# Ledger of designs, part 27: peptides against a protein of PDB entry 5ZKO

Target 1, 44 residues: chain A of PDB entry 5ZKO
Amino acid sequence: SASNPRKFSEKIALQKQRQAEETAAFEEVMMDIGSTRLQAQKLR

## One batch from the design tools (peptide; made by RFdiffusion4, then SolubleMPNN)

Design b2_p13_3_s2 (from b2_p13_3, 9 letters changed)
Fold by OpenDDE base, seed 4:
Structure b2_p13_3_s2 (fold): chain B 44 residues (1-44), chain C 44 residues (1-44), chain A 13 residues (1-13)
Amino acid sequence: as target 1 above (44 residues)
Amino acid sequence: as target 1 above (44 residues)
Amino acid sequence: MERRLLLARLLRE
């Protein structure tokens, strides 16, 4: 692609942000699973 | 969250897919940068 | 690591 370093930097920054957001969403799911596990342990 | 393991699996699968897509997009950007670098080297 | 732990949990359920 015929883009300058500034345009590449912007594109990379955007992709890094998206990756971080998807990671945060994954961690939220992990927290929900962890909470469910904790509840199950309390009932034993 | 009051969801069964199947629902958790679906949620995780979706998040993993999104993460893979964002990674692929990042790799495409890196390939474009690499191509530009290679072209610059040929001109030296 | 987190992914592996999640998979282990999901497989046990």
Scores: peptide ipSAE 0.161, ipTM 0.647, DockQ to the pose 0.088
Fold by OpenDDE base, seed 3:
Structure b2_p13_3_s2 (fold): chain B 44 residues (1-44), chain C 44 residues (1-44), chain A 13 residues (1-13)
Amino acid sequence: as target 1 above (44 residues)
Amino acid sequence: as target 1 above (44 residues)
Amino acid sequence: MERRLLLARLLRE
């Protein structure tokens, strides 16, 4: 049965939220890598 | 304690997988919307 | 730039 248009808006909003959360998680990983590199440079 | 470098590869791989899964989920939602629109047009 | 950092990290591990 065709999903209710009301459910499409909710589905899209939920998916956008998930993508934003995954982007934030990616940035956190990159920050950790960057911090590790900075620390390694300071040890030289 | 600085995360083991070995864990970075795993963390990156896992995050890439999650992002790919979220992209696929987004595309599925868009396909469902597109299919619904096409069906609605055929009913006219 | 992020992709380059990822590759650099992966190659070092």
Scores: peptide ipSAE 0.157, ipTM 0.639, DockQ to the pose 0.050; fails the geometry check
Fold by OpenDDE base, seed 5:
Structure b2_p13_3_s2 (fold): chain B 44 residues (1-44), chain C 44 residues (1-44), chain A 13 residues (1-13)
Amino acid sequence: as target 1 above (44 residues)
Amino acid sequence: as target 1 above (44 residues)
Amino acid sequence: MERRLLLARLLRE
């Protein structure tokens, strides 16, 4: 069977989506931690 | 109780690990696709 | 986690 670029494209697209989601999740975590720390600092 | 950076650090570390794993998975996919395409080209 | 919950955790730790 010949390589099916469609399947490869789907695989790439899915992986790019996962990567983007993980990046977004990381940014959210960092934002939350940063904001929380700032807020806690203001309460001191 | 003072802020415990350890818990936040753990969260960051875990997220960085996930991000790195997704990046590695992406690179593996790209390598496999690239190699497959090259092999298919050689058979023509 | 909600920012509010994160703040609460920070204040408790």
Scores: peptide ipSAE 0.140, ipTM 0.625, DockQ to the pose 0.036; fails the geometry check
Fold by OpenDDE base, seed 2:
Structure b2_p13_3_s2 (fold): chain B 44 residues (1-44), chain C 44 residues (1-44), chain A 13 residues (1-13)
Amino acid sequence: as target 1 above (44 residues)
Amino acid sequence: as target 1 above (44 residues)
Amino acid sequence: MERRLLLARLLRE
């Protein structure tokens, strides 16, 4: 079932977790792009 | 199907969108908590 | 995504 937090504190905690996860995902994407670019540069 | 962006720019754009959506959701939660608290105060 | 596939994508952009 969809997360149905009963307390406001739980709602806040859940949203903070989601934001952190999205930030981590963004950082991973940027790292992958950067690493790949570096490798491509070395192959030229 | 899962969003499969072909360009890195599209990957970045998608992640920025997700971050913005999560921020908006967080703001909505905070607004709801604030509004509910105000109502509770008025009912006391 | 594998680095090899990511590199291949980058080179096509």
Scores: peptide ipSAE 0.121, ipTM 0.613, DockQ to the pose 0.031

Design b2_p13_3_s3 (from b2_p13_3, 9 letters changed)
Fold by OpenDDE base, seed 4:
Structure b2_p13_3_s3 (fold): chain B 44 residues (1-44), chain C 44 residues (1-44), chain A 13 residues (1-13)
Amino acid sequence: as target 1 above (44 residues)
Amino acid sequence: as target 1 above (44 residues)
Amino acid sequence: MQRQLELARLLRE
C-alpha cells in the first residue's frame, strides 16, 4: 500500500492523464464513424 | 480513417475495456488513501 | 454512462 501523500498525488495525476488520453482516443473513433457515415450519405 | 464497422466495434470494445481498467486503477489508489487515513486515525 | 449510450447509438445505425 502507498502511504505517502505525494506519491498518491502523482498517481492520481497519472491516472487523470490516462483517462483523458483514453477519452480522446474514444472521441477520435467516434469521429471516424461519424465521418464514414457522412461520406456514405453523400454517395447515396 | 477507419471505415469498417467490425473494426470500429473492436476499437470500441477495446476503448471500453481500457476505460474500465483505468477507472479500477484510480479507485484502487483512492481506496489506499482511505485505508491510510483510517490507519492513522486508529493510531491517534 | 453518456459515452456508452453514444457508442450504442453509433453502432446501431
Scores: peptide ipSAE 0.161, ipTM 0.675, DockQ to the pose 0.191
Fold by OpenDDE base, seed 2:
Structure b2_p13_3_s3 (fold): chain B 44 residues (1-44), chain C 44 residues (1-44), chain A 13 residues (1-13)
Amino acid sequence: as target 1 above (44 residues)
Amino acid sequence: as target 1 above (44 residues)
Amino acid sequence: MQRQLELARLLRE
């Protein structure tokens, strides 16, 4: 197949977007856990 | 909010799944690029 | 890799 630089660039851009979304979701989970721990600590 | 270990475990499991899917997609992109490069090299 | 390590740590806590 002929080199398709544009198609590869599009795939890479999509992957970067997905990675950013996954990172944001991960950070949200970590924040939720952290907040819960802090609250539990205050209640003890 | 009370500690919700099960809910956090579910979120973590989901994140692991998503990470695996993202990794697979990334590897596919890299394989496509590599294969294209190899083919181009053979044609030169 | 780093994310997986962090997730594993969370599961152990």
Scores: peptide ipSAE 0.173, ipTM 0.671, DockQ to the pose 0.142; fails the geometry check
Fold by OpenDDE base, seed 1:
Structure b2_p13_3_s3 (fold): chain B 44 residues (1-44), chain C 44 residues (1-44), chain A 13 residues (1-13)
Amino acid sequence: as target 1 above (44 residues)
Amino acid sequence: as target 1 above (44 residues)
Amino acid sequence: MQRQLELARLLRE
Protein backbone atom coordinates (compact mmCIF):
# COMPACT_ATOMS: atom_id res chain seq x y z
CA SER B 1 0.00 0.00 0.00
CA ALA B 2 1.00 3.61 -0.53
CA SER B 3 0.78 4.00 3.21
CA ASN B 4 4.19 3.71 4.79
CA PRO B 5 4.04 0.56 6.91
CA ARG B 6 7.57 1.24 8.11
CA LYS B 7 6.45 4.48 9.74
CA PHE B 8 3.67 2.70 11.56
CA SER B 9 5.90 -0.17 12.61
CA GLU B 10 8.39 2.29 14.06
CA LYS B 11 5.66 4.02 16.04
CA ILE B 12 4.46 0.68 17.37
CA ALA B 13 7.98 -0.37 18.32
CA LEU B 14 8.53 2.89 20.18
CA GLN B 15 5.28 2.52 22.10
CA LYS B 16 6.11 -1.05 23.02
CA GLN B 17 9.47 0.09 24.34
CA ARG B 18 7.80 2.75 26.48
CA GLN B 19 5.37 0.24 27.88
CA ALA B 20 8.21 -2.11 28.70
CA GLU B 21 10.06 0.65 30.52
CA GLU B 22 7.00 1.52 32.56
CA THR B 23 6.55 -2.15 33.38
CA ALA B 24 10.14 -2.35 34.55
CA ALA B 25 9.60 0.66 36.79
CA PHE B 26 6.50 -0.97 38.21
CA GLU B 27 8.40 -4.17 38.94
CA GLU B 28 11.10 -2.18 40.71
CA VAL B 29 8.52 -0.68 43.04
CA MET B 30 7.13 -4.12 43.74
CA MET B 31 10.61 -5.38 44.51
CA ASP B 32 11.05 -2.54 46.97
CA ILE B 33 7.78 -3.42 48.66
CA GLY B 34 8.75 -7.07 48.86
CA SER B 35 12.17 -6.27 50.24
CA THR B 36 10.72 -3.99 52.87
CA ARG B 37 8.28 -6.65 53.94
CA LEU B 38 10.96 -9.29 54.18
CA GLN B 39 13.23 -7.02 56.19
CA ALA B 40 10.41 -6.17 58.56
CA GLN B 41 9.81 -9.87 59.11
CA LYS B 42 13.47 -10.48 59.92
CA LEU B 43 13.57 -7.64 62.43
CA ARG B 44 10.37 -8.66 64.19
CA SER C 1 3.39 -2.27 59.30
CA ALA C 2 5.70 0.66 59.93
CA SER C 3 6.39 0.80 56.24
CA ASN C 4 4.26 3.44 54.56
CA PRO C 5 1.91 1.51 52.28
CA ARG C 6 0.41 4.80 51.12
CA LYS C 7 3.72 5.85 49.60
CA PHE C 8 4.01 2.60 47.73
CA SER C 9 0.39 2.65 46.62
CA GLU C 10 0.86 6.15 45.24
CA LYS C 11 3.89 5.03 43.26
CA ILE C 12 1.96 2.08 41.90
CA ALA C 13 -1.01 4.26 40.96
CA LEU C 14 1.27 6.64 39.09
CA GLN C 15 2.91 3.80 37.19
CA LYS C 16 -0.46 2.32 36.28
CA GLN C 17 -1.57 5.69 34.96
CA ARG C 18 1.54 5.97 32.82
CA GLN C 19 1.04 2.48 31.46
CA ALA C 20 -2.57 3.29 30.62
CA GLU C 21 -1.51 6.45 28.80
CA GLU C 22 1.07 4.54 26.78
CA THR C 23 -1.54 1.92 25.96
CA ALA C 24 -3.90 4.63 24.76
CA ALA C 25 -1.17 6.04 22.55
CA PHE C 26 -0.56 2.59 21.14
CA GLU C 27 -4.25 2.12 20.42
CA GLU C 28 -4.34 5.45 18.62
CA VAL C 29 -1.55 4.31 16.32
CA MET C 30 -3.40 1.06 15.70
CA MET C 31 -6.54 3.02 14.87
CA ASP C 32 -4.59 5.09 12.36
CA ILE C 33 -3.27 1.94 10.74
CA GLY C 34 -6.73 0.46 10.58
CA SER C 35 -8.23 3.61 9.14
CA THR C 36 -5.54 3.84 6.50
CA ARG C 37 -6.06 0.23 5.55
CA LEU C 38 -9.80 0.66 5.26
CA GLN C 39 -9.45 3.81 3.18
CA ALA C 40 -7.01 2.08 0.87
CA GLN C 41 -9.52 -0.72 0.37
CA LYS C 42 -12.26 1.75 -0.51
CA LEU C 43 -10.11 3.53 -3.04
CA ARG C 44 -8.88 0.35 -4.70
CA MET A 1 -4.83 -8.79 36.48
CA GLN A 2 -1.70 -10.63 37.64
CA ARG A 3 0.06 -7.43 38.68
CA GLN A 4 -2.99 -6.21 40.53
CA LEU A 5 -3.16 -9.39 42.56
CA GLU A 6 0.56 -9.41 43.23
CA LEU A 7 0.40 -5.80 44.39
CA ALA A 8 -2.46 -6.59 46.72
CA ARG A 9 -0.49 -9.49 48.17
CA LEU A 10 2.67 -7.48 48.71
CA LEU A 11 0.90 -4.50 50.27
CA ARG A 12 -1.00 -6.69 52.70
CA GLU A 13 0.89 -6.09 55.96
Scores: peptide ipSAE 0.167, ipTM 0.673, DockQ to the pose 0.139
Fold by OpenDDE base, seed 5:
Structure b2_p13_3_s3 (fold): chain B 44 residues (1-44), chain C 44 residues (1-44), chain A 13 residues (1-13)
Amino acid sequence: as target 1 above (44 residues)
Amino acid sequence: as target 1 above (44 residues)
Amino acid sequence: MQRQLELARLLRE
């Protein structure tokens, strides 16, 4: 459907941005957990 | 690693919420596209 | 879903 292609493209672009932001946030959490684990191991 | 389990659990919970919201937004976009396509077909 | 599974795995290690 070619109906309102601009509007849909904008929605898709926004969704891609949200996905990227969520991925970045997820990776940050994983890094923090990993770092904490490594630190705990070093202190043993 | 059991280090700061509450903080990490909170981060995980937040990530799950974000994922659900992202999924809902994605589904909305897909529904809109699908509906528009169906409408266009009916008008032909 | 996959990301959450990876996170859960990391937390269990």
Scores: peptide ipSAE 0.187, ipTM 0.678, DockQ to the pose 0.175; fails the geometry check

Design b2_p13_3_s4 (from b2_p13_3, 10 letters changed)
Fold by OpenDDE base, seed 3:
Structure b2_p13_3_s4 (fold): chain B 44 residues (1-44), chain C 44 residues (1-44), chain A 13 residues (1-13)
Amino acid sequence: as target 1 above (44 residues)
Amino acid sequence: as target 1 above (44 residues)
Amino acid sequence: MQRRLLLARLLRE
């Protein structure tokens, strides 16, 4: 049967969501590291 | 004891790897969709 | 809470 464009669009949308979630996770990691380092600096 | 930059660096490196893997997965999806569409066009 | 735990971990390294 022919390809289903709806299914392809859904696949693309799902993958874009995964990329956005990984970007958000990266930003959270960087925020946590930055905040922790700043607090450690204040304790000196 | 002082902060250990190695542990934070490892966390950042791991997250960058995850982002790269998600990008590669997205590119693979796009390649598969493109190839499938091209094949469908040839069958017409 | 999370930041405090991260700081505690950092100080133990």
Scores: peptide ipSAE 0.134, ipTM 0.626, DockQ to the pose 0.035
Fold by OpenDDE base, seed 4:
Structure b2_p13_3_s4 (fold): chain B 44 residues (1-44), chain C 44 residues (1-44), chain A 13 residues (1-13)
Amino acid sequence: as target 1 above (44 residues)
Amino acid sequence: as target 1 above (44 residues)
Amino acid sequence: MQRRLLLARLLRE
């Protein structure tokens, strides 16, 4: 890809943002799992 | 989220897949940058 | 890193 450094930097920044968003989504899922587990423990 | 463990596992698996895809996309960008850099070095 | 956290949580369940 013959792109200037700005275009590369923009592409990298976009990919970093996507990775962060996917990480946040994963953390939300884990929080839901943790909450469900906590509720199950309270019912025991 | 009142979902059974299978649903949690599926949700986790989906998020892991997305993270892997975003990582692969990042690696592709880095390879393109590396290739461009190597070409520039050959021309010097 | 996330895989390690996931495995740790799953093993504690």
Scores: peptide ipSAE 0.144, ipTM 0.651, DockQ to the pose 0.077
Fold by OpenDDE base, seed 2:
Structure b2_p13_3_s4 (fold): chain B 44 residues (1-44), chain C 44 residues (1-44), chain A 13 residues (1-13)
Amino acid sequence: as target 1 above (44 residues)
Amino acid sequence: as target 1 above (44 residues)
Amino acid sequence: MQRRLLLARLLRE
């Protein structure tokens, strides 16, 4: 099951996926902050 | 609020925390796999 | 719209 992996390989794969998703979310946050800051700088 | 950060610094802090938690979870999984493999080796 | 809201938020910090 997706929430209860039976194999160790499945546990590793699930954790790698979660790490990748959190990294992508972090990059999105940083991009939004950076883009907004750039726009704010242009408006000054 | 914890689930709705108002400042960009809070958004960054929350994402860093999530990344650290996922890293810790991954390390725990790897430790469990390693320990289980060691035990299996001893039982052979 | 989201960028404008984000900008407004940034300017309030």
Scores: peptide ipSAE 0.119, ipTM 0.619, DockQ to the pose 0.030
Fold by OpenDDE base, seed 1:
Structure b2_p13_3_s4 (fold): chain B 44 residues (1-44), chain C 44 residues (1-44), chain A 13 residues (1-13)
Amino acid sequence: as target 1 above (44 residues)
Amino acid sequence: as target 1 above (44 residues)
Amino acid sequence: MQRRLLLARLLRE
């Protein structure tokens, strides 16, 4: 049963969580890019 | 195969898409809240 | 700084 949060407050909370998760995933990608650069600098 | 986008551009594009989708979902929830509120006002 | 790095990486691909 897609437990649709019955309360609007719960719906909002769930959406905020999803947004935070997507932000964290974006930051991880950016960290990977940054790490690759640092490695490239060390290899010079 | 979790086709990890090979290029960082593709990774970033995918993340931007996900963020946009979550934003749209949030706006839909807010619209539902607003609609419910308007209906409640009309029933008074 | 991060934006510049991202752009540099994107341009190299």
Scores: peptide ipSAE 0.142, ipTM 0.626, DockQ to the pose 0.039; fails the geometry check

Design b2_p13_4_s1
Fold by OpenDDE base, seed 1:
Structure b2_p13_4_s1 (fold): chain B 44 residues (1-44), chain C 44 residues (1-44), chain A 13 residues (1-13)
Amino acid sequence: as target 1 above (44 residues)
Amino acid sequence: as target 1 above (44 residues)
Amino acid sequence: DLELKALEILKRM
């Protein structure tokens, strides 16, 4: 029910974890792009 | 492959969309908390 | 920013 601060805290913590995971996935995409760029520079 | 700027752009766009969806889900949690607080105040 | 906002709301409960 709406009156449980612990349940709200758990919901917030879960959402923050999801956001952190999505940020980590974005960083991985950026690493892949960066690696490709570096490889392209080495081949020139 | 790593050489397709369009594919990188699509990956970035998809990740940004996921982050926006997680933000919207967080806002919904906050609305629920806010609604509960308002209801508790009305019952006092 | 969102974490700080969440903590502030929890503190008010």
Scores: peptide ipSAE 0.087, ipTM 0.636, DockQ to the pose 0.081
Fold by OpenDDE base, seed 3:
Structure b2_p13_4_s1 (fold): chain B 44 residues (1-44), chain C 44 residues (1-44), chain A 13 residues (1-13)
Amino acid sequence: as target 1 above (44 residues)
Amino acid sequence: as target 1 above (44 residues)
Amino acid sequence: DLELKALEILKRM
């Protein structure tokens, strides 16, 4: 008998969304680093 | 020649911290689900 | 995986 399975499912879903957003933010940071490096190389 | 390596390192570190916090929050949610389930079983 | 990716990029810098 899962007590409030819907609520738990929602909590899990929300948390997974947050993790995905943080992953996306990390990838953006890495892209910025990569782009900056590429630009620096092009200027040489 | 790494442009602003310290700033990039800080950005990465911050993002990793956020991911760790979100992971911990996820684990807490899972613990709550597990504990609720265990309690429900004990009441049977 | 993200840590590894971060380390790889830091190594390239």
Scores: peptide ipSAE 0.088, ipTM 0.637, DockQ to the pose 0.083
Fold by OpenDDE base, seed 5:
Structure b2_p13_4_s1 (fold): chain B 44 residues (1-44), chain C 44 residues (1-44), chain A 13 residues (1-13)
Amino acid sequence: as target 1 above (44 residues)
Amino acid sequence: as target 1 above (44 residues)
Amino acid sequence: DLELKALEILKRM
């Protein structure tokens, strides 16, 4: 079928957005771990 | 609350899996583009 | 960069 560069670019952009969202979610998890670790250190 | 390293490790592992899945989805899009391009070149 | 490569491919189509 006819190549649709516009549709491909939109699909790529959407996938990059999803990757960025998953990265942000990972960073949030790491922040939660860091906060818990800091609290545990303060209680020693 | 008590640090639960096991729960954190599971959450990290899940996020890494999601990132890998989104990467695979992006690579599939690139494969589709490559296939379309190759077909277009053969038709010239 | 994979995104840059994708954009280069799209530009040639």
Scores: peptide ipSAE 0.080, ipTM 0.632, DockQ to the pose 0.047
Fold by OpenDDE base, seed 4:
Structure b2_p13_4_s1 (fold): chain B 44 residues (1-44), chain C 44 residues (1-44), chain A 13 residues (1-13)
Amino acid sequence: as target 1 above (44 residues)
Amino acid sequence: as target 1 above (44 residues)
Amino acid sequence: DLELKALEILKRM
């Protein structure tokens, strides 16, 4: 089977992108929690 | 805004799961590359 | 580590 390094590199790049997107989504969740907490503290 | 720690924990858990899934997908890609590479080497 | 970060945030809630 011909190694297609280009195709493999593309697959790797795509997965890295997905992981970065999931990390960003996690950070957004945490920021939302932080903001909510801050608001709750201000209302107390 | 009432902090809903349960809902936040659920969101965090979901994101962690997604990140784990993306990691597993990445590992699969790498394994596929490894297998392909090994096969290519055997055919040379 | 995202898990640790998450746990830290949860602990503060």
Scores: peptide ipSAE 0.086, ipTM 0.636, DockQ to the pose 0.081

Design b2_p13_4_s2
Fold by OpenDDE base, seed 1:
Structure b2_p13_4_s2 (fold): chain B 44 residues (1-44), chain C 44 residues (1-44), chain A 13 residues (1-13)
Amino acid sequence: as target 1 above (44 residues)
Amino acid sequence: as target 1 above (44 residues)
Amino acid sequence: DKLIQALLIQMRR
């Protein structure tokens, strides 16, 4: 209800946090892939 | 390692799934906000 | 996210 703007803001803030965490997890995956690629290049 | 392209693809697929789930959760929050706004307009 | 910021501003108003 419009009577609980704080509750909506909290839901939005929680969702923003989740998105940031998922972005960080994606960056970790990309770092792992990138490091593997770099290592493969050094071994050639 | 580059020797496990399947493992990297699986990690990427898992991350894509997580992002889709977070998008769905965001859409639910937006639906709740939208419904509240519509109800508030009907009460005026 | 500009949309989220706009929504937060609207709720404060």
Scores: peptide ipSAE 0.112, ipTM 0.620, DockQ to the pose 0.048
Fold by OpenDDE base, seed 2:
Structure b2_p13_4_s2 (fold): chain B 44 residues (1-44), chain C 44 residues (1-44), chain A 13 residues (1-13)
Amino acid sequence: as target 1 above (44 residues)
Amino acid sequence: as target 1 above (44 residues)
Amino acid sequence: DKLIQALLIQMRR
């Protein structure tokens, strides 16, 4: 299999993008949990 | 927005799955790089 | 990410 540094760099870039998307999704979930907690406090 | 712990757990599980898939993809790329290095050594 | 860093290091060798 021919070493193609360009192809490897592209794969790494794609994976970095995926990681960023996953992080964003996690942050969204955490925000939802936080918002729910805040709402629960307001209702008490 | 209603707090649904079940939905949160599902989202977390999905994220863990994505992380595992990304890790596997990286390991594959690393294996390809390693194989290329080994081939280069054999050709020298 | 440590894995990304490892890949980048390996590519430079």
Scores: peptide ipSAE 0.136, ipTM 0.627, DockQ to the pose 0.058
Fold by OpenDDE base, seed 4:
Structure b2_p13_4_s2 (fold): chain B 44 residues (1-44), chain C 44 residues (1-44), chain A 13 residues (1-13)
Amino acid sequence: as target 1 above (44 residues)
Amino acid sequence: as target 1 above (44 residues)
Amino acid sequence: DKLIQALLIQMRR
């Protein structure tokens, strides 16, 4: 066990939150790419 | 292809950098936990 | 990261 399990858990929770935010940002970029491709297809 | 490959690449690169920073922060926490465990073992 | 790889693949199509 760690001497400060609560402190470590809090740090890990913050890291998980940041990872989730980064994932959401990637998903937004992917949606933008997808939308651009769809538009390009419709303009053909 | 995407209409703005450079812009998307820049966004991805930024997100990769953030991910690397978060990974480094996680590794630091794990090192702290490991060091604490090692100390506890030596004190037995 | 699999998501990053997916984005890169999507950009190249």
Scores: peptide ipSAE 0.147, ipTM 0.632, DockQ to the pose 0.062; fails the geometry check
Fold by OpenDDE base, seed 5:
Structure b2_p13_4_s2 (fold): chain B 44 residues (1-44), chain C 44 residues (1-44), chain A 13 residues (1-13)
Amino acid sequence: as target 1 above (44 residues)
Amino acid sequence: as target 1 above (44 residues)
Amino acid sequence: DKLIQALLIQMRR
C-alpha cells in the first residue's frame, strides 16, 4: 500500500495529542500525591 | 477521599505501559516509512 | 519528542 506522507503526518499529529493527554493524566496523579503528602505533614 | 498510595502506584504503572505502547506504535510507523523509502529508491 | 522529530526527518527525505 502506498504509504501516503499525509497519512503519516496525521498519525503523528494524533499521537502528539495522545502523548499530551497522557502527560496531563500523569501530572494529575502527581498533584494528588503531592496533596496527600502535604496533608500528612499537617497532621504531624 | 483517602488517596491510597497503592492506587497511585497502579496508575503510574498503567501510564508507563501506555507510554510504551505509544512508543511501539511510532516505531511501527517509522518502519513503514523506511520500507516505503527503500521501495522508492529501488524504482529509480 | 525525539521519536516524533526522527519521523518528521524521515518523511522529508
Scores: peptide ipSAE 0.133, ipTM 0.626, DockQ to the pose 0.060

Design b2_p13_4_s3
Fold by OpenDDE base, seed 3:
Order: sequence, then structure tokens, then C-alpha cells
Structure b2_p13_4_s3 (fold): chain B 44 residues (1-44), chain C 44 residues (1-44), chain A 13 residues (1-13)
Amino acid sequence: as target 1 above (44 residues)
Amino acid sequence: as target 1 above (44 residues)
Amino acid sequence: DLELRALAIQMRM
């Protein structure tokens, strides 16, 4: 069925998007930690 | 504050868990696609 | 985990 490849590609693309979003969320967490630390260092 | 490192570690650990779950979901999708493809090949 | 290790290193500086 010729429709299956497109559906698969969409499913893969969606999953890759989710992974990218999770990566971005991780980077945001790391930035927040870095910023908090930098602020803590400045307050010393 | 000695408590901040633990909170940070917890936040990172949670995020890593989410990434691992997304990776597992991706692998499941790929397995489903692979299985479907294999079945389609056998039906030819 | 490399990122967790990086975090730990970052926290020590």
C-alpha cells in the first residue's frame, strides 16, 4: 500500500520533533542551572 | 546552598529519563515499520 | 551520563 511510506515518514518526523523538543528542554534546564550558579557566585 | 545541587541533579535525571523514554518510543516505531515492511515483503 | 558528569563538573567550578 503506497500510503504506508508517507505515514511512516510522518510518524518518524513527529518522533524526531519530540526528541528535539526534549533536547531543547534539557538545554533550557542546563542554562537555568548555569545561570543560577553564576548568580550564586556573584552573590558571594 | 548545598540543597541546590541535588535539586539540579534530580531535574537533570528526570530530563534524561524523558529522553530515554522518547528514544524507546522511537525504537518501537522503527520496529513496527520494520515488521510491517518484512510482512509486506513476505506477501509478495 | 556525560551530561550529568558535565553538570557535576560545572557545579564544582
Scores: peptide ipSAE 0.148, ipTM 0.637, DockQ to the pose 0.047; fails the geometry check
Fold by OpenDDE base, seed 5:
Structure b2_p13_4_s3 (fold): chain B 44 residues (1-44), chain C 44 residues (1-44), chain A 13 residues (1-13)
Amino acid sequence: as target 1 above (44 residues)
Amino acid sequence: as target 1 above (44 residues)
Amino acid sequence: DLELRALAIQMRM
């Protein structure tokens, strides 16, 4: 069916979005780690 | 707390796992597209 | 992953 290419494109776009969200979540984790380290240093 | 580095390492490891899972899901989508394309060519 | 390795090093400093 000719609708397959469009559906496939949508599937790829969705997966790219998920990958971007996971990357953002990773960056958030890294920020939290950095902040925790800074706080720990201030408490010393 | 000295346990923070370990917890952070676990958080990073979990995030790496998620990224790997999303990559695998992307590869699966690409395989499905490739297979569909091959099938469509055989039907022509 | 080089980025994770770099991060782990940064956390240890």
Scores: peptide ipSAE 0.140, ipTM 0.638, DockQ to the pose 0.048; fails the geometry check
Fold by OpenDDE base, seed 1:
Structure b2_p13_4_s3 (fold): chain B 44 residues (1-44), chain C 44 residues (1-44), chain A 13 residues (1-13)
Amino acid sequence: as target 1 above (44 residues)
Amino acid sequence: as target 1 above (44 residues)
Amino acid sequence: DLELRALAIQMRM
């Protein structure tokens, strides 16, 4: 069915968006850790 | 607080697990697309 | 990712 390529492209696009959101969430965790380390270094 | 590094390590581990799960979900989508393409080629 | 594991280890030391 000719609708399959478009639906597959939409599924790939959605999955790429989820991977980007998970990467952003990871970067946020790393920023929080980095900030905590910087604060700990300033308190020493 | 000495508990922060362990909690941060757990957060990183959980986030890596989520990224691996999203990668596996992407590979599943790509496998479904690949199988559909192979079927379409066999029908031509 | 080895870098992320290394970072997690660095946080634990």
Scores: peptide ipSAE 0.142, ipTM 0.631, DockQ to the pose 0.049; fails the geometry check
Fold by OpenDDE base, seed 4:
Structure b2_p13_4_s3 (fold): chain B 44 residues (1-44), chain C 44 residues (1-44), chain A 13 residues (1-13)
Amino acid sequence: as target 1 above (44 residues)
Amino acid sequence: as target 1 above (44 residues)
Amino acid sequence: DLELRALAIQMRM
């Protein structure tokens, strides 16, 4: 059925977006760690 | 402060879990596509 | 690689 390819492409696109969002969230965590470490070094 | 390493490790662990969950969700989508394609071939 | 980056952070804590 012709509806399946579009639905599958939509599912894949949504999943790619989620993966990108999770990657961005990870990068934010890493920035927070980096900034905290920089601050901790400045406090020494 | 000694609390930061534990909090950071927890954040990283949580983010790793989310990445794994998103990967599993992607694999499920791919399985669904694969199974649907197999079914579509059997219906021909 | 997210895992490698996470690991690098873990090694520094």
Scores: peptide ipSAE 0.153, ipTM 0.646, DockQ to the pose 0.084; fails the geometry check

